# Peptides against a protein of PDB entry 7QUU: the designs that were tried, part 52

Target 1, 43 residues: chain A of PDB entry 7QUU
Amino acid sequence: DAVEPSVEKEYKKIISFRDTVFEGKHQQFLVPNNVRLKFLRDR

## One batch from the design tools (peptide; made by RFdiffusion4, then SolubleMPNN)

Design b2_p26_1_s2
Fold by OpenDDE base, seed 3:
Structure b2_p26_1_s2 (fold): chain B 43 residues (1-43), chain A 26 residues (1-26)
Amino acid sequence: as target 1 above (43 residues)
Amino acid sequence: KEEAEKLAEELKKMKSLRKEFEELLK
């Protein structure tokens, strides 16, 4: 039931990207305030 | 296998979401 290391690495990058855009954590890159999904952060 | 299949399905959904956000960031 092993997952390929390449698939796991890609998944972790997408999760980090999600967290940056939704929550404004800036884990991978800076997101401008006008691009952040504030309506998801407030829930 | 079950865990790998679940992760692959979730990865597919997240790839679609990533494309929408990449367009928003342009």
Scores: peptide ipSAE 0.024, ipTM 0.412, DockQ to the pose 0.352
Fold by OpenDDE base, seed 5:
Structure b2_p26_1_s2 (fold): chain B 43 residues (1-43), chain A 26 residues (1-26)
Amino acid sequence: as target 1 above (43 residues)
Amino acid sequence: KEEAEKLAEELKKMKSLRKEFEELLK
């Protein structure tokens, strides 16, 4: 059974995030230059 | 659709992770 492309795209983003943050997989996210990651703001 | 049902369950379980992802990039 085929999964809807929009739902699959959201799933892949969540998995990528999980892998990067919680599983220690190195992946760079494209962040706009005017956005600072929350975990870096307090330093 | 069995595959779509499985994916929907995973998306529901990871709803909190999605919110954290969106907030970290602000």
Scores: peptide ipSAE 0.025, ipTM 0.451, DockQ to the pose 0.154; fails the geometry check
Fold by OpenDDE base, seed 2:
Order: structure tokens, then C-alpha cells, then sequence
Structure b2_p26_1_s2 (fold): chain B 43 residues (1-43), chain A 26 residues (1-26)
């Protein structure tokens, strides 16, 4: 089964962000605007 | 289809986490 490339790209951003925060012991960092998660935005 | 369904479920679970982190990072 193929996942749409745009959806897969957003998923990878979410996982990367999660892992960075948790592995970094909840270290705060700036999230660039180009890394914004579009799929999880409220309608 | 199964992979797409699994991805959709994971995205739904991560929505709340995203909101929490966005507030934390303000």
C-alpha cells in the first residue's frame, strides 16, 4: 500500500519533532515556519 | 489501504501532542 507523498512527509515531521523533544529531555527549540505541520491544523 | 489507515490513526493521536508542544514553545 502506497501512502501519498505529502502525507508521509508531514508524518515524518511529526515523528522527528516528537523524538527531538523527548530525546532532548523536553528541551525547547525554535520550529521554523517551513517545518509547520499542515495536516494537524484545526479546520 | 492498511498503511494509510495506520498513518491516519497515528496523525490523529499526534494532534493533541502537537497542540501541547505549540503552547510550550510560545
Amino acid sequence: as target 1 above (43 residues)
Amino acid sequence: KEEAEKLAEELKKMKSLRKEFEELLK
Scores: peptide ipSAE 0.042, ipTM 0.448, DockQ to the pose 0.122
Fold by OpenDDE base, seed 1:
Structure b2_p26_1_s2 (fold): chain B 43 residues (1-43), chain A 26 residues (1-26)
Amino acid sequence: as target 1 above (43 residues)
Amino acid sequence: KEEAEKLAEELKKMKSLRKEFEELLK
């Protein structure tokens, strides 16, 4: 099952963000707009 | 198709989580 490389890259970013938030790393980090997950926005 | 379904489910969870955080940060 070949997931498109672009979709897989975005998925890895989502998982990394989730893990960072839930690992109790209360470090505020600025995410650049080009790295922001557009899939999480409301339509 | 199974990987795409797993991704769609995870995106749905993260969307819900984002909404909860947005409400908490108001």
Scores: peptide ipSAE 0.037, ipTM 0.414, DockQ to the pose 0.104

Design b2_p26_2_s1 (from b2_p26_2, 17 letters changed)
Fold by OpenDDE base, seed 4:
Structure b2_p26_2_s1 (fold): chain B 43 residues (1-43), chain A 26 residues (1-26)
Amino acid sequence: as target 1 above (43 residues)
Amino acid sequence: PFLKDTSSEILNEFRKKLLEERKKEE
Protein backbone atom coordinates (compact mmCIF):
# COMPACT_ATOMS: atom_id res chain seq x y z
CA ASP B 1 0.00 0.00 0.00
CA ALA B 2 1.41 3.37 -1.01
CA VAL B 3 1.69 5.52 2.12
CA GLU B 4 0.35 8.99 1.39
CA PRO B 5 3.17 11.55 1.01
CA SER B 6 1.74 13.59 3.92
CA VAL B 7 1.84 10.60 6.29
CA GLU B 8 5.39 9.73 5.24
CA LYS B 9 6.48 13.32 5.89
CA GLU B 10 5.06 13.26 9.43
CA TYR B 11 6.70 9.89 10.08
CA LYS B 12 10.09 11.34 9.07
CA LYS B 13 9.57 14.18 11.57
CA ILE B 14 8.91 11.66 14.37
CA ILE B 15 12.07 9.72 13.50
CA SER B 16 14.09 12.94 13.36
CA PHE B 17 12.71 13.95 16.77
CA ARG B 18 13.63 10.56 18.24
CA ASP B 19 17.17 10.67 16.94
CA THR B 20 17.78 14.32 17.87
CA VAL B 21 16.26 14.43 21.36
CA PHE B 22 16.84 10.87 22.59
CA GLU B 23 19.94 9.71 20.70
CA GLY B 24 21.52 12.97 19.48
CA LYS B 25 22.37 11.48 16.05
CA HIS B 26 20.59 14.11 13.94
CA GLN B 27 20.83 17.92 13.88
CA GLN B 28 17.39 18.82 12.48
CA PHE B 29 16.44 20.34 15.84
CA LEU B 30 18.81 22.56 17.82
CA VAL B 31 18.59 20.69 21.13
CA PRO B 32 21.33 21.52 23.67
CA ASN B 33 23.16 18.47 25.06
CA ASN B 34 22.02 19.21 28.63
CA VAL B 35 18.35 19.15 27.55
CA ARG B 36 18.54 15.78 25.74
CA LEU B 37 16.65 12.88 27.32
CA LYS B 38 19.76 10.64 27.54
CA PHE B 39 18.08 8.19 29.95
CA LEU B 40 15.52 7.38 27.22
CA ARG B 41 18.22 6.27 24.76
CA ASP B 42 18.97 2.66 24.00
CA ARG B 43 22.23 1.06 25.14
CA PRO A 1 15.73 9.17 36.91
CA PHE A 2 13.18 6.84 38.52
CA LEU A 3 9.87 6.27 36.73
CA LYS A 4 7.80 7.36 39.76
CA ASP A 5 4.65 8.83 38.22
CA THR A 6 2.21 8.22 35.38
CA SER A 7 3.94 10.81 33.19
CA SER A 8 7.25 9.00 33.54
CA GLU A 9 5.56 5.70 32.71
CA ILE A 10 4.00 7.18 29.56
CA LEU A 11 7.40 8.55 28.47
CA ASN A 12 8.96 5.13 29.02
CA GLU A 13 6.25 3.43 26.94
CA PHE A 14 6.77 6.02 24.20
CA ARG A 15 10.54 5.38 24.36
CA LYS A 16 9.95 1.65 23.89
CA LYS A 17 7.77 2.27 20.82
CA LEU A 18 10.36 4.60 19.25
CA LEU A 19 13.11 2.02 19.84
CA GLU A 20 10.95 -0.71 18.28
CA GLU A 21 10.50 1.47 15.18
CA ARG A 22 14.28 2.02 15.04
CA LYS A 23 14.82 -1.76 15.06
CA LYS A 24 12.44 -2.12 12.10
CA GLU A 25 14.52 0.40 10.12
CA GLU A 26 17.70 -1.64 10.71
Scores: peptide ipSAE 0.021, ipTM 0.382, DockQ to the pose 0.051
Fold by OpenDDE base, seed 3:
Structure b2_p26_2_s1 (fold): chain B 43 residues (1-43), chain A 26 residues (1-26)
Amino acid sequence: as target 1 above (43 residues)
Amino acid sequence: PFLKDTSSEILNEFRKKLLEERKKEE
């Protein structure tokens, strides 16, 4: 089953978020815009 | 008395699960 390209892009962001933010000790991280999930964007 | 930050504990357990899944991808 081919995952829709839009859904695949959001999954890649979740993985990137895991790898960049949840690695290491609790710190403030600068999250790149490409890793920011759609529902976390300020309206 | 330090109130245990239950929110921080939940986030830490979520972090652990995400890192475990990462190790399975290796």
Scores: peptide ipSAE 0.023, ipTM 0.408, DockQ to the pose 0.032
Fold by OpenDDE base, seed 5:
Structure b2_p26_2_s1 (fold): chain B 43 residues (1-43), chain A 26 residues (1-26)
Amino acid sequence: as target 1 above (43 residues)
Amino acid sequence: PFLKDTSSEILNEFRKKLLEERKKEE
C-alpha cells in the first residue's frame, strides 16, 4: 500500500529528529525548525 | 526549561521508541 505523501513527509521529520536529538551528546543543541515535530511544541 | 511531569513521560516513551527503531536499522 502506498503511504500518503503527507504521512511520508512527517515520518522523514521524525527520523531526522531522532538522529539529531539522540546523537549521545549530553550537550544542549538547537534543533532546526524543519526537523521539529509540531506535537512537541504544543506540549 | 523543564517539561511538566506528564509531558516528560510522553517524551521519554517517544525517545525509547525512536532509539529502538534506530537499533533495528543497524
Scores: peptide ipSAE 0.025, ipTM 0.429, DockQ to the pose 0.041
Fold by OpenDDE base, seed 1:
Structure b2_p26_2_s1 (fold): chain B 43 residues (1-43), chain A 26 residues (1-26)
Amino acid sequence: as target 1 above (43 residues)
Amino acid sequence: PFLKDTSSEILNEFRKKLLEERKKEE
């Protein structure tokens, strides 16, 4: 089944979050709005 | 220490999972 374009977009945000935020180990971070997952926001 | 509360613990476990997935993609 083709991954829905919305799901693919959210997956790209997860990868961006992994690469930009967690590489710094245990640093405090503010999650930018562009990498925030839409499905984790209140509906 | 970084892991002072439940929130820090959750973030650490999430970090471990994401880094493990990155390693599988390499």
Scores: peptide ipSAE 0.025, ipTM 0.435, DockQ to the pose 0.037

Design b2_p26_2_s2 (from b2_p26_2, 17 letters changed)
Fold by OpenDDE base, seed 2:
Structure b2_p26_2_s2 (fold): chain B 43 residues (1-43), chain A 26 residues (1-26)
Amino acid sequence: as target 1 above (43 residues)
Amino acid sequence: PYLKDTESDILNEFRKKLLEERLKEL
């Protein structure tokens, strides 16, 4: 089954974070609360 | 105003959500 469009949008953000912030190094980063991923909002 | 996360935390949370959506299809 197709991935829901909402989940695909969050996946694209994860890829953007990996490619532009982490560079595959699993480093820690600071995210503004209003820019944080939906999946992490309640963490 | 800022939250600290790691790539591993983000990927693990995404995997959990993807699995939850797939489990609803069963």
Scores: peptide ipSAE 0.036, ipTM 0.424, DockQ to the pose 0.047
Fold by OpenDDE base, seed 5:
Structure b2_p26_2_s2 (fold): chain B 43 residues (1-43), chain A 26 residues (1-26)
Amino acid sequence: as target 1 above (43 residues)
Amino acid sequence: PYLKDTESDILNEFRKKLLEERLKEL
């Protein structure tokens, strides 16, 4: 089954977010807007 | 641009959880 392009795009964002968060590259109280995930948008 | 506060807190908590899960695999 071809993963819908929308779902694949969200998975890539989740992986990128995971890796960035795991690496601890974020300064305290600072989050790059390009790392923003859909589930964080509404908070 | 950078987001502050709530989103940074979520990132920090996610980082902690991810580290905790990785530490369980060692």
Scores: peptide ipSAE 0.024, ipTM 0.328, DockQ to the pose 0.056
Fold by OpenDDE base, seed 4:
Structure b2_p26_2_s2 (fold): chain B 43 residues (1-43), chain A 26 residues (1-26)
Amino acid sequence: as target 1 above (43 residues)
Amino acid sequence: PYLKDTESDILNEFRKKLLEERLKEL
């Protein structure tokens, strides 16, 4: 099934976080609320 | 003002949201 462009965009952001913040180490991190991914903003 | 999380937590929340959207299409 095709992934909607909105969901794919959020997925690419998660991969960018993995590559730039975690470096594959599953590190703990602090994310400011104003830069949270759209699907996480209300949690 | 900060979310404390891990890569695994973020990926798990993404998977949950993807599943929720797919279930709404049924």
Scores: peptide ipSAE 0.031, ipTM 0.415, DockQ to the pose 0.063
Fold by OpenDDE base, seed 1:
Structure b2_p26_2_s2 (fold): chain B 43 residues (1-43), chain A 26 residues (1-26)
Amino acid sequence: as target 1 above (43 residues)
Amino acid sequence: PYLKDTESDILNEFRKKLLEERLKEL
């Protein structure tokens, strides 16, 4: 099944964040809560 | 406020969300 456009948009944000902030490294980081993806706000 | 997280944690939460949406289609 095709990924829903809303879910794909959130995925692209995660990948962009990985590529820009982590440089492909699995490291810890600090992110402002308002910049986090919506599904992470309730954590 | 700042939240501490990892790339793996973010990807894991994305996977959970994807699974939840797929389960609603069944």
Scores: peptide ipSAE 0.035, ipTM 0.418, DockQ to the pose 0.048

Design b2_p26_2_s3 (from b2_p26_2, 16 letters changed)
Fold by OpenDDE base, seed 3:
Structure b2_p26_2_s3 (fold): chain B 43 residues (1-43), chain A 26 residues (1-26)
Amino acid sequence: as target 1 above (43 residues)
Amino acid sequence: PPLKPTSSEIYNEFVKELLKEREKEK
């Protein structure tokens, strides 16, 4: 089954965010207070 | 036109996907 173009576009944004976090640039993003950033560090 | 997702929205979706992967490991 082909992935819908909208879903693929959103996935690319998530990957871009991941790369930014791992590069130590996550402070450039607004982080929701209800989600703990430590979860990303545990990976 | 649809609004571009905010950085917070992208962050939330990223965390949701990581949580799904964590649940698969249990």
Scores: peptide ipSAE 0.049, ipTM 0.461, DockQ to the pose 0.089
Fold by OpenDDE base, seed 2:
Structure b2_p26_2_s3 (fold): chain B 43 residues (1-43), chain A 26 residues (1-26)
Amino acid sequence: as target 1 above (43 residues)
Amino acid sequence: PPLKPTSSEIYNEFVKELLKEREKEK
């Protein structure tokens, strides 16, 4: 299923954070389409 | 090698870092 653009943007920020903070640790995870990371909205 | 962090662990660390940055901006 297609992920909504807002959720995808939040997901990309989480992945970017992971890549920066957890250097050498790479795990993909799915963000449910009905879940938003509200704390990322204004950042 | 160490276990990869879960999505919840990544989320929690992100929140912690955001809170730290917010406090620095005050």
Scores: peptide ipSAE 0.044, ipTM 0.457, DockQ to the pose 0.076; fails the geometry check
Fold by OpenDDE base, seed 1:
Structure b2_p26_2_s3 (fold): chain B 43 residues (1-43), chain A 26 residues (1-26)
Amino acid sequence: as target 1 above (43 residues)
Amino acid sequence: PPLKPTSSEIYNEFVKELLKEREKEK
């Protein structure tokens, strides 16, 4: 089943944010360095 | 047209979804 277009769009935004903040692979969003969540480093 | 989400709005949704997944794993 195709994911609803609205849900897919929001998911893509979340992934893009993850890549921008934690992986440095994306530059679409201006996110301060202090937004890096410590708990993701410990997983 | 709907306003584009800000970086802060995307951050809030990101944190929200991460917390949901974390609670499912407990």
Scores: peptide ipSAE 0.050, ipTM 0.469, DockQ to the pose 0.094
Fold by OpenDDE base, seed 5:
Structure b2_p26_2_s3 (fold): chain B 43 residues (1-43), chain A 26 residues (1-26)
Amino acid sequence: as target 1 above (43 residues)
Amino acid sequence: PPLKPTSSEIYNEFVKELLKEREKEK
């Protein structure tokens, strides 16, 4: 099951936010396949 | 070493920032 491009884009934003807000703290995010984040879907 | 933020903490902060941006747009 491939991750939807929209979901991947949304998680990239979260990762970018993490990198900027937490000043170099890194943690891998597992993008759930075919599951769009509700708060971003409602946009 | 400093504790890494949890995925939930990162997510929650992201949601908070997103909501702030929406409030500015309205």
Scores: peptide ipSAE 0.049, ipTM 0.466, DockQ to the pose 0.068

Design b2_p26_2_s4 (from b2_p26_2, 15 letters changed)
Fold by OpenDDE base, seed 1:
Structure b2_p26_2_s4 (fold): chain B 43 residues (1-43), chain A 26 residues (1-26)
Amino acid sequence: as target 1 above (43 residues)
Amino acid sequence: PLLKDTSSDILNEFRKELLKEREKEK
């Protein structure tokens, strides 16, 4: 199925945000891998 | 403060999930 142009635009925004965060343009936080917020877990 | 710590945890958890997706694309 062809991805709708609207979904592709949203995907590009998420990728741009990801790259910005990993390039150190945002504050970095270090939390251990065992620490997870319950409401962000898959049900 | 509790709110600052919670915000830091949310941002760090979201960052970890974005990292996993980036690694799958490589």
Scores: peptide ipSAE 0.036, ipTM 0.409, DockQ to the pose 0.049
Fold by OpenDDE base, seed 4:
Structure b2_p26_2_s4 (fold): chain B 43 residues (1-43), chain A 26 residues (1-26)
Amino acid sequence: as target 1 above (43 residues)
Amino acid sequence: PLLKDTSSDILNEFRKELLKEREKEK
């Protein structure tokens, strides 16, 4: 199925955010092993 | 539960999931 152009644009923004923010300038965010958003999985 | 999670916990979980997706793309 062809991905809608709107969905592709939003996906590219998420990837850019991942690569630029969390691997670059904002590496100060420590990700503990015990951090979990249970409510997103339980529903 | 959601009510016990801090804003920092939310950001850290989101970071963790985005990095996992990047590793799958390699």
Scores: peptide ipSAE 0.040, ipTM 0.412, DockQ to the pose 0.053
Fold by OpenDDE base, seed 5:
Structure b2_p26_2_s4 (fold): chain B 43 residues (1-43), chain A 26 residues (1-26)
Amino acid sequence: as target 1 above (43 residues)
Amino acid sequence: PLLKDTSSDILNEFRKELLKEREKEK
């Protein structure tokens, strides 16, 4: 079961985003309540 | 909810969760 090239490309973007967030280079953005991550709703 | 509705709080919690996942991958 080979991962489709398109899916692999999106995973690489997510990892790159993660690393950027760790570096603290991400600007603050307005997050709509309906788009909030589950871990924020559970707290 | 423990966090106030600010973009800063959202990003800080997201950073913490991403850290946990990164540590599990090691």
Scores: peptide ipSAE 0.035, ipTM 0.410, DockQ to the pose 0.075; fails the geometry check
Fold by OpenDDE base, seed 3:
Structure b2_p26_2_s4 (fold): chain B 43 residues (1-43), chain A 26 residues (1-26)
Amino acid sequence: as target 1 above (43 residues)
Amino acid sequence: PLLKDTSSDILNEFRKELLKEREKEK
């Protein structure tokens, strides 16, 4: 099944973040105290 | 999932999930 373009775009962001973080690149970002990770639930 | 934790806890959970996905691609 073809993934919807909107969902694919968000997956690409998550994968890019994963790769950056686990390659040892530390970027400062603010994480809110309340997060709903919808895309990670479906993978 | 909905996370209601400290920023550090959220980051740790997110990293764990991303690591699981990375391990599936091996």
Scores: peptide ipSAE 0.039, ipTM 0.439, DockQ to the pose 0.045

Design b2_p26_3_s1 (from b2_p26_3, 13 letters changed)
Fold by OpenDDE base, seed 1:
Structure b2_p26_3_s1 (fold): chain B 43 residues (1-43), chain A 26 residues (1-26)
Amino acid sequence: as target 1 above (43 residues)
Amino acid sequence: DLEKKYKEVKKAKKVLKELGISMEQV
């Protein structure tokens, strides 16, 4: 199996996390409003 | 494009650092 490049793996994780942040939720914790607002500004 | 993804990752890592979030928590 071709090992997925590290940057590709990190990218997938970040995109998934960003999507959950917009919902105000993460798999392990509630995302604070300041975190959500930071990602909204950078989108 | 891998370079575009790299730039997005780099930008996101900067935000995560400012927020005190590690890549292990993502």
Scores: peptide ipSAE 0.497, ipTM 0.879, DockQ to the pose 0.507
Fold by OpenDDE base, seed 4:
Structure b2_p26_3_s1 (fold): chain B 43 residues (1-43), chain A 26 residues (1-26)
Amino acid sequence: as target 1 above (43 residues)
Amino acid sequence: DLEKKYKEVKKAKKVLKELGISMEQV
């Protein structure tokens, strides 16, 4: 199988994290409102 | 578009750094 480019892998991770941030939850911590608002503005 | 994804990742990494979040925590 063709190795997926590192950028594509990182992009998938960032998108997944962004979605958890919008929900206000992460695997390790609750995402503060200021963090959610920052990602919402950049969306 | 890989270039667009690269730009978005770069921007997100900057925000994560400002927030004290590593890529390993993402």
Scores: peptide ipSAE 0.497, ipTM 0.879, DockQ to the pose 0.482
Fold by OpenDDE base, seed 3:
Structure b2_p26_3_s1 (fold): chain B 43 residues (1-43), chain A 26 residues (1-26)
Amino acid sequence: as target 1 above (43 residues)
Amino acid sequence: DLEKKYKEVKKAKKVLKELGISMEQV
C-alpha cells in the first residue's frame, strides 16, 4: 500500500472543508458566516 | 505538484489557526 504523503492527505481534507464552507454546512457543525467570508476572500 | 500542495496546506492551516479551527474539525 503506497501510503499517500501526509501533505496530500491534508490537502484533500482542506479542499473538502473549503467546499463545505462555501455550502455553509459541515458534517459536524454549521459554518459561521465570518469563517465563510474569510475563505471567500482567500479564494 | 507536492510543493504547491504543501504551500496551500500551510496557508490554510494558518487561516484555520487564526479562526480557532483544529485539523481534527476539518
Scores: peptide ipSAE 0.491, ipTM 0.878, DockQ to the pose 0.456
Fold by OpenDDE base, seed 2:
Structure b2_p26_3_s1 (fold): chain B 43 residues (1-43), chain A 26 residues (1-26)
Amino acid sequence: as target 1 above (43 residues)
Amino acid sequence: DLEKKYKEVKKAKKVLKELGISMEQV
């Protein structure tokens, strides 16, 4: 089992989350507008 | 590239911290 480096795992999580933030909805919660704006600005 | 990914993760963690979002919520 090629243990995926912790950085790679975290990177995948961040990218997935970012994509859901742009849609305004995460699996666990509705992403507040201020959170979406912060991610859009730093994109 | 692992270094690029590391930099992106570090940047994102800073944003998440500012927003009060934990990595467990991501």
Scores: peptide ipSAE 0.496, ipTM 0.878, DockQ to the pose 0.508

Design b2_p26_3_s2 (from b2_p26_3, 17 letters changed)
Fold by OpenDDE base, seed 1:
Structure b2_p26_3_s2 (fold): chain B 43 residues (1-43), chain A 26 residues (1-26)
Amino acid sequence: as target 1 above (43 residues)
Amino acid sequence: DLEKKYKEVKASLKVFKELGISEEQI
């Protein structure tokens, strides 16, 4: 099943968003470490 | 499977919403 290009594009946007959050544009205290570590593993 | 990965990361947006973080704010 070929994943639709729309799904792939949206996936990449969400990953980019998560990376931006974790790079510290949002203060690290806003995102609990347990949440951060979970999402980094699920990349 | 990319579709499975997509569903998983899309679900993570709910967690960010609960923290007051959205894609529109970045």
Scores: peptide ipSAE 0.412, ipTM 0.852, DockQ to the pose 0.287
Fold by OpenDDE base, seed 3:
Parts: C-alpha cells; sequence; structure tokens
Structure b2_p26_3_s2 (fold): chain B 43 residues (1-43), chain A 26 residues (1-26)
C-alpha cells in the first residue's frame, strides 16, 4: 500500500525540525554528540 | 521504506523531548 500523503508530510516536518536543531545553535549545548551522530546516520 | 523511516524518526521526537527540545521552542 502507498504511504498516505499525511505520513509523508509529517515525515518531512520531523526531518526539517531535526535539521534545524542540528544546524542551529541548539545542537552544540543541548544535544550530546552520540545522539547527534545517531540521528544524522538515520536521515 | 518510508513508513519504516517515519516510525523511526517519530520515535526520535521522544529523545528530543527528554532533552528539553520541542518544535514549539525552535
Amino acid sequence: as target 1 above (43 residues)
Amino acid sequence: DLEKKYKEVKASLKVFKELGISEEQI
């Protein structure tokens, strides 16, 4: 079955949020490096 | 598979919440 358009939209929103966290100032102080590296591999 | 990827990244939001990071704060 094709993934519903709603799921695809939500997926894109979550990826955009993660990218904002990891490209912004927040990643340096709030996100441990081991967590960051895991999520970058899962993109 | 996009559905599998979606489930994985959706689960990751819990980790961000535990770190005090939310979409509303960014």
Scores: peptide ipSAE 0.416, ipTM 0.855, DockQ to the pose 0.301
Fold by OpenDDE base, seed 2:
Structure b2_p26_3_s2 (fold): chain B 43 residues (1-43), chain A 26 residues (1-26)
Amino acid sequence: as target 1 above (43 residues)
Amino acid sequence: DLEKKYKEVKASLKVFKELGISEEQI
């Protein structure tokens, strides 16, 4: 099923945000390893 | 399913909020 362009755009924004948090594109935040590993696997 | 994935990652923002992390900070 065709996902609405708005949903796809927002999804990409959230993924980009998560990547920034965990990989430190601009700043890397201190998060528990279990949280980091879960969110990285769920990309 | 992208819609399912979207709902899941959107829900993850609540976990970030609990850690004091928001999209507006980056």
Scores: peptide ipSAE 0.404, ipTM 0.854, DockQ to the pose 0.338
Fold by OpenDDE base, seed 4:
Structure b2_p26_3_s2 (fold): chain B 43 residues (1-43), chain A 26 residues (1-26)
Amino acid sequence: as target 1 above (43 residues)
Amino acid sequence: DLEKKYKEVKASLKVFKELGISEEQI
């Protein structure tokens, strides 16, 4: 089944946001380690 | 399956909201 281009674009936006929070300039946000490790693996 | 992955990461935004982190804050 072909995924709509809109879904792929929104997926990429959410992944970019998560990368900014965990690995980027905003990694100073307090996120529990178990949550961080889960989200990094789910990229 | 990208659609399944999309649903999972979209649901993760709720966890960020509970932590006080939003896309608008960054």
Scores: peptide ipSAE 0.416, ipTM 0.853, DockQ to the pose 0.308

Design b2_p26_3_s3 (from b2_p26_3, 12 letters changed)
Fold by OpenDDE base, seed 3:
Structure b2_p26_3_s3 (fold): chain B 43 residues (1-43), chain A 26 residues (1-26)
Amino acid sequence: as target 1 above (43 residues)
Amino acid sequence: DLEKKYKEVKASKKVLEELGISLEQV
């Protein structure tokens, strides 16, 4: 299989995390409101 | 676009670092 670029893999992880924050599914760490607002603007 | 994704990853990594969260944790 072709090696997926590392940036693409990292991007997918960040998008997944962002979606988890918006859905309120993360329990292991607290995300401040200013960070949530940043992700909202980037969405 | 790979370059746009790179910029977003770089910016997001900085935010995660400030939160004390590594990318392997998310």
Scores: peptide ipSAE 0.499, ipTM 0.880, DockQ to the pose 0.437
Fold by OpenDDE base, seed 1:
Structure b2_p26_3_s3 (fold): chain B 43 residues (1-43), chain A 26 residues (1-26)
Amino acid sequence: as target 1 above (43 residues)
Amino acid sequence: DLEKKYKEVKASKKVLEELGISLEQV
């Protein structure tokens, strides 16, 4: 079974977090608006 | 493309660092 490279695992986590922050659905962390806006530009 | 993913992860890690968040937490 091919082990997914660490970079790809990290990438998936980052994308998931980004999308959650963008949608305003992340309740575990307070994310400042400037960071949220940065993720908007990256979508 | 793995290189593009690497660059995006690197940039995002910097943002998370500013927030005091580790990748283990997200």
Scores: peptide ipSAE 0.505, ipTM 0.881, DockQ to the pose 0.443
Fold by OpenDDE base, seed 5:
Structure b2_p26_3_s3 (fold): chain B 43 residues (1-43), chain A 26 residues (1-26)
Amino acid sequence: as target 1 above (43 residues)
Amino acid sequence: DLEKKYKEVKASKKVLEELGISLEQV
């Protein structure tokens, strides 16, 4: 079953995105401060 | 833990949806 590998790939993408948002390095999208604060709490 | 990863992915997808962003775009 490809579910576990699929979830793992999605998880890695989410973690990478979260880290770039937290560091203020994501330049493709406008991320509001409340989302940055949420990722800070989840980190 | 796969279940924890499922929950985190689901929660994050909801945030992305609220931002109008697909997971494919990030």
Scores: peptide ipSAE 0.501, ipTM 0.879, DockQ to the pose 0.501
Fold by OpenDDE base, seed 4:
Structure b2_p26_3_s3 (fold): chain B 43 residues (1-43), chain A 26 residues (1-26)
Amino acid sequence: as target 1 above (43 residues)
Amino acid sequence: DLEKKYKEVKASKKVLEELGISLEQV
């Protein structure tokens, strides 16, 4: 099968992380509220 | 749009750097 471009793979990872941070469900890293607010604006 | 995705990835990588997190960790 064709390999997905690296940018699209990175994008999927970023979106997944962003969504978990926004929802407050990421348990591995402590993300400051100002970063959560940035993701809210970008979403 | 791949270009838009690239820009968003680049911007988010900057945020991750500020947090001391690599993309490999997320």
Scores: peptide ipSAE 0.505, ipTM 0.881, DockQ to the pose 0.444

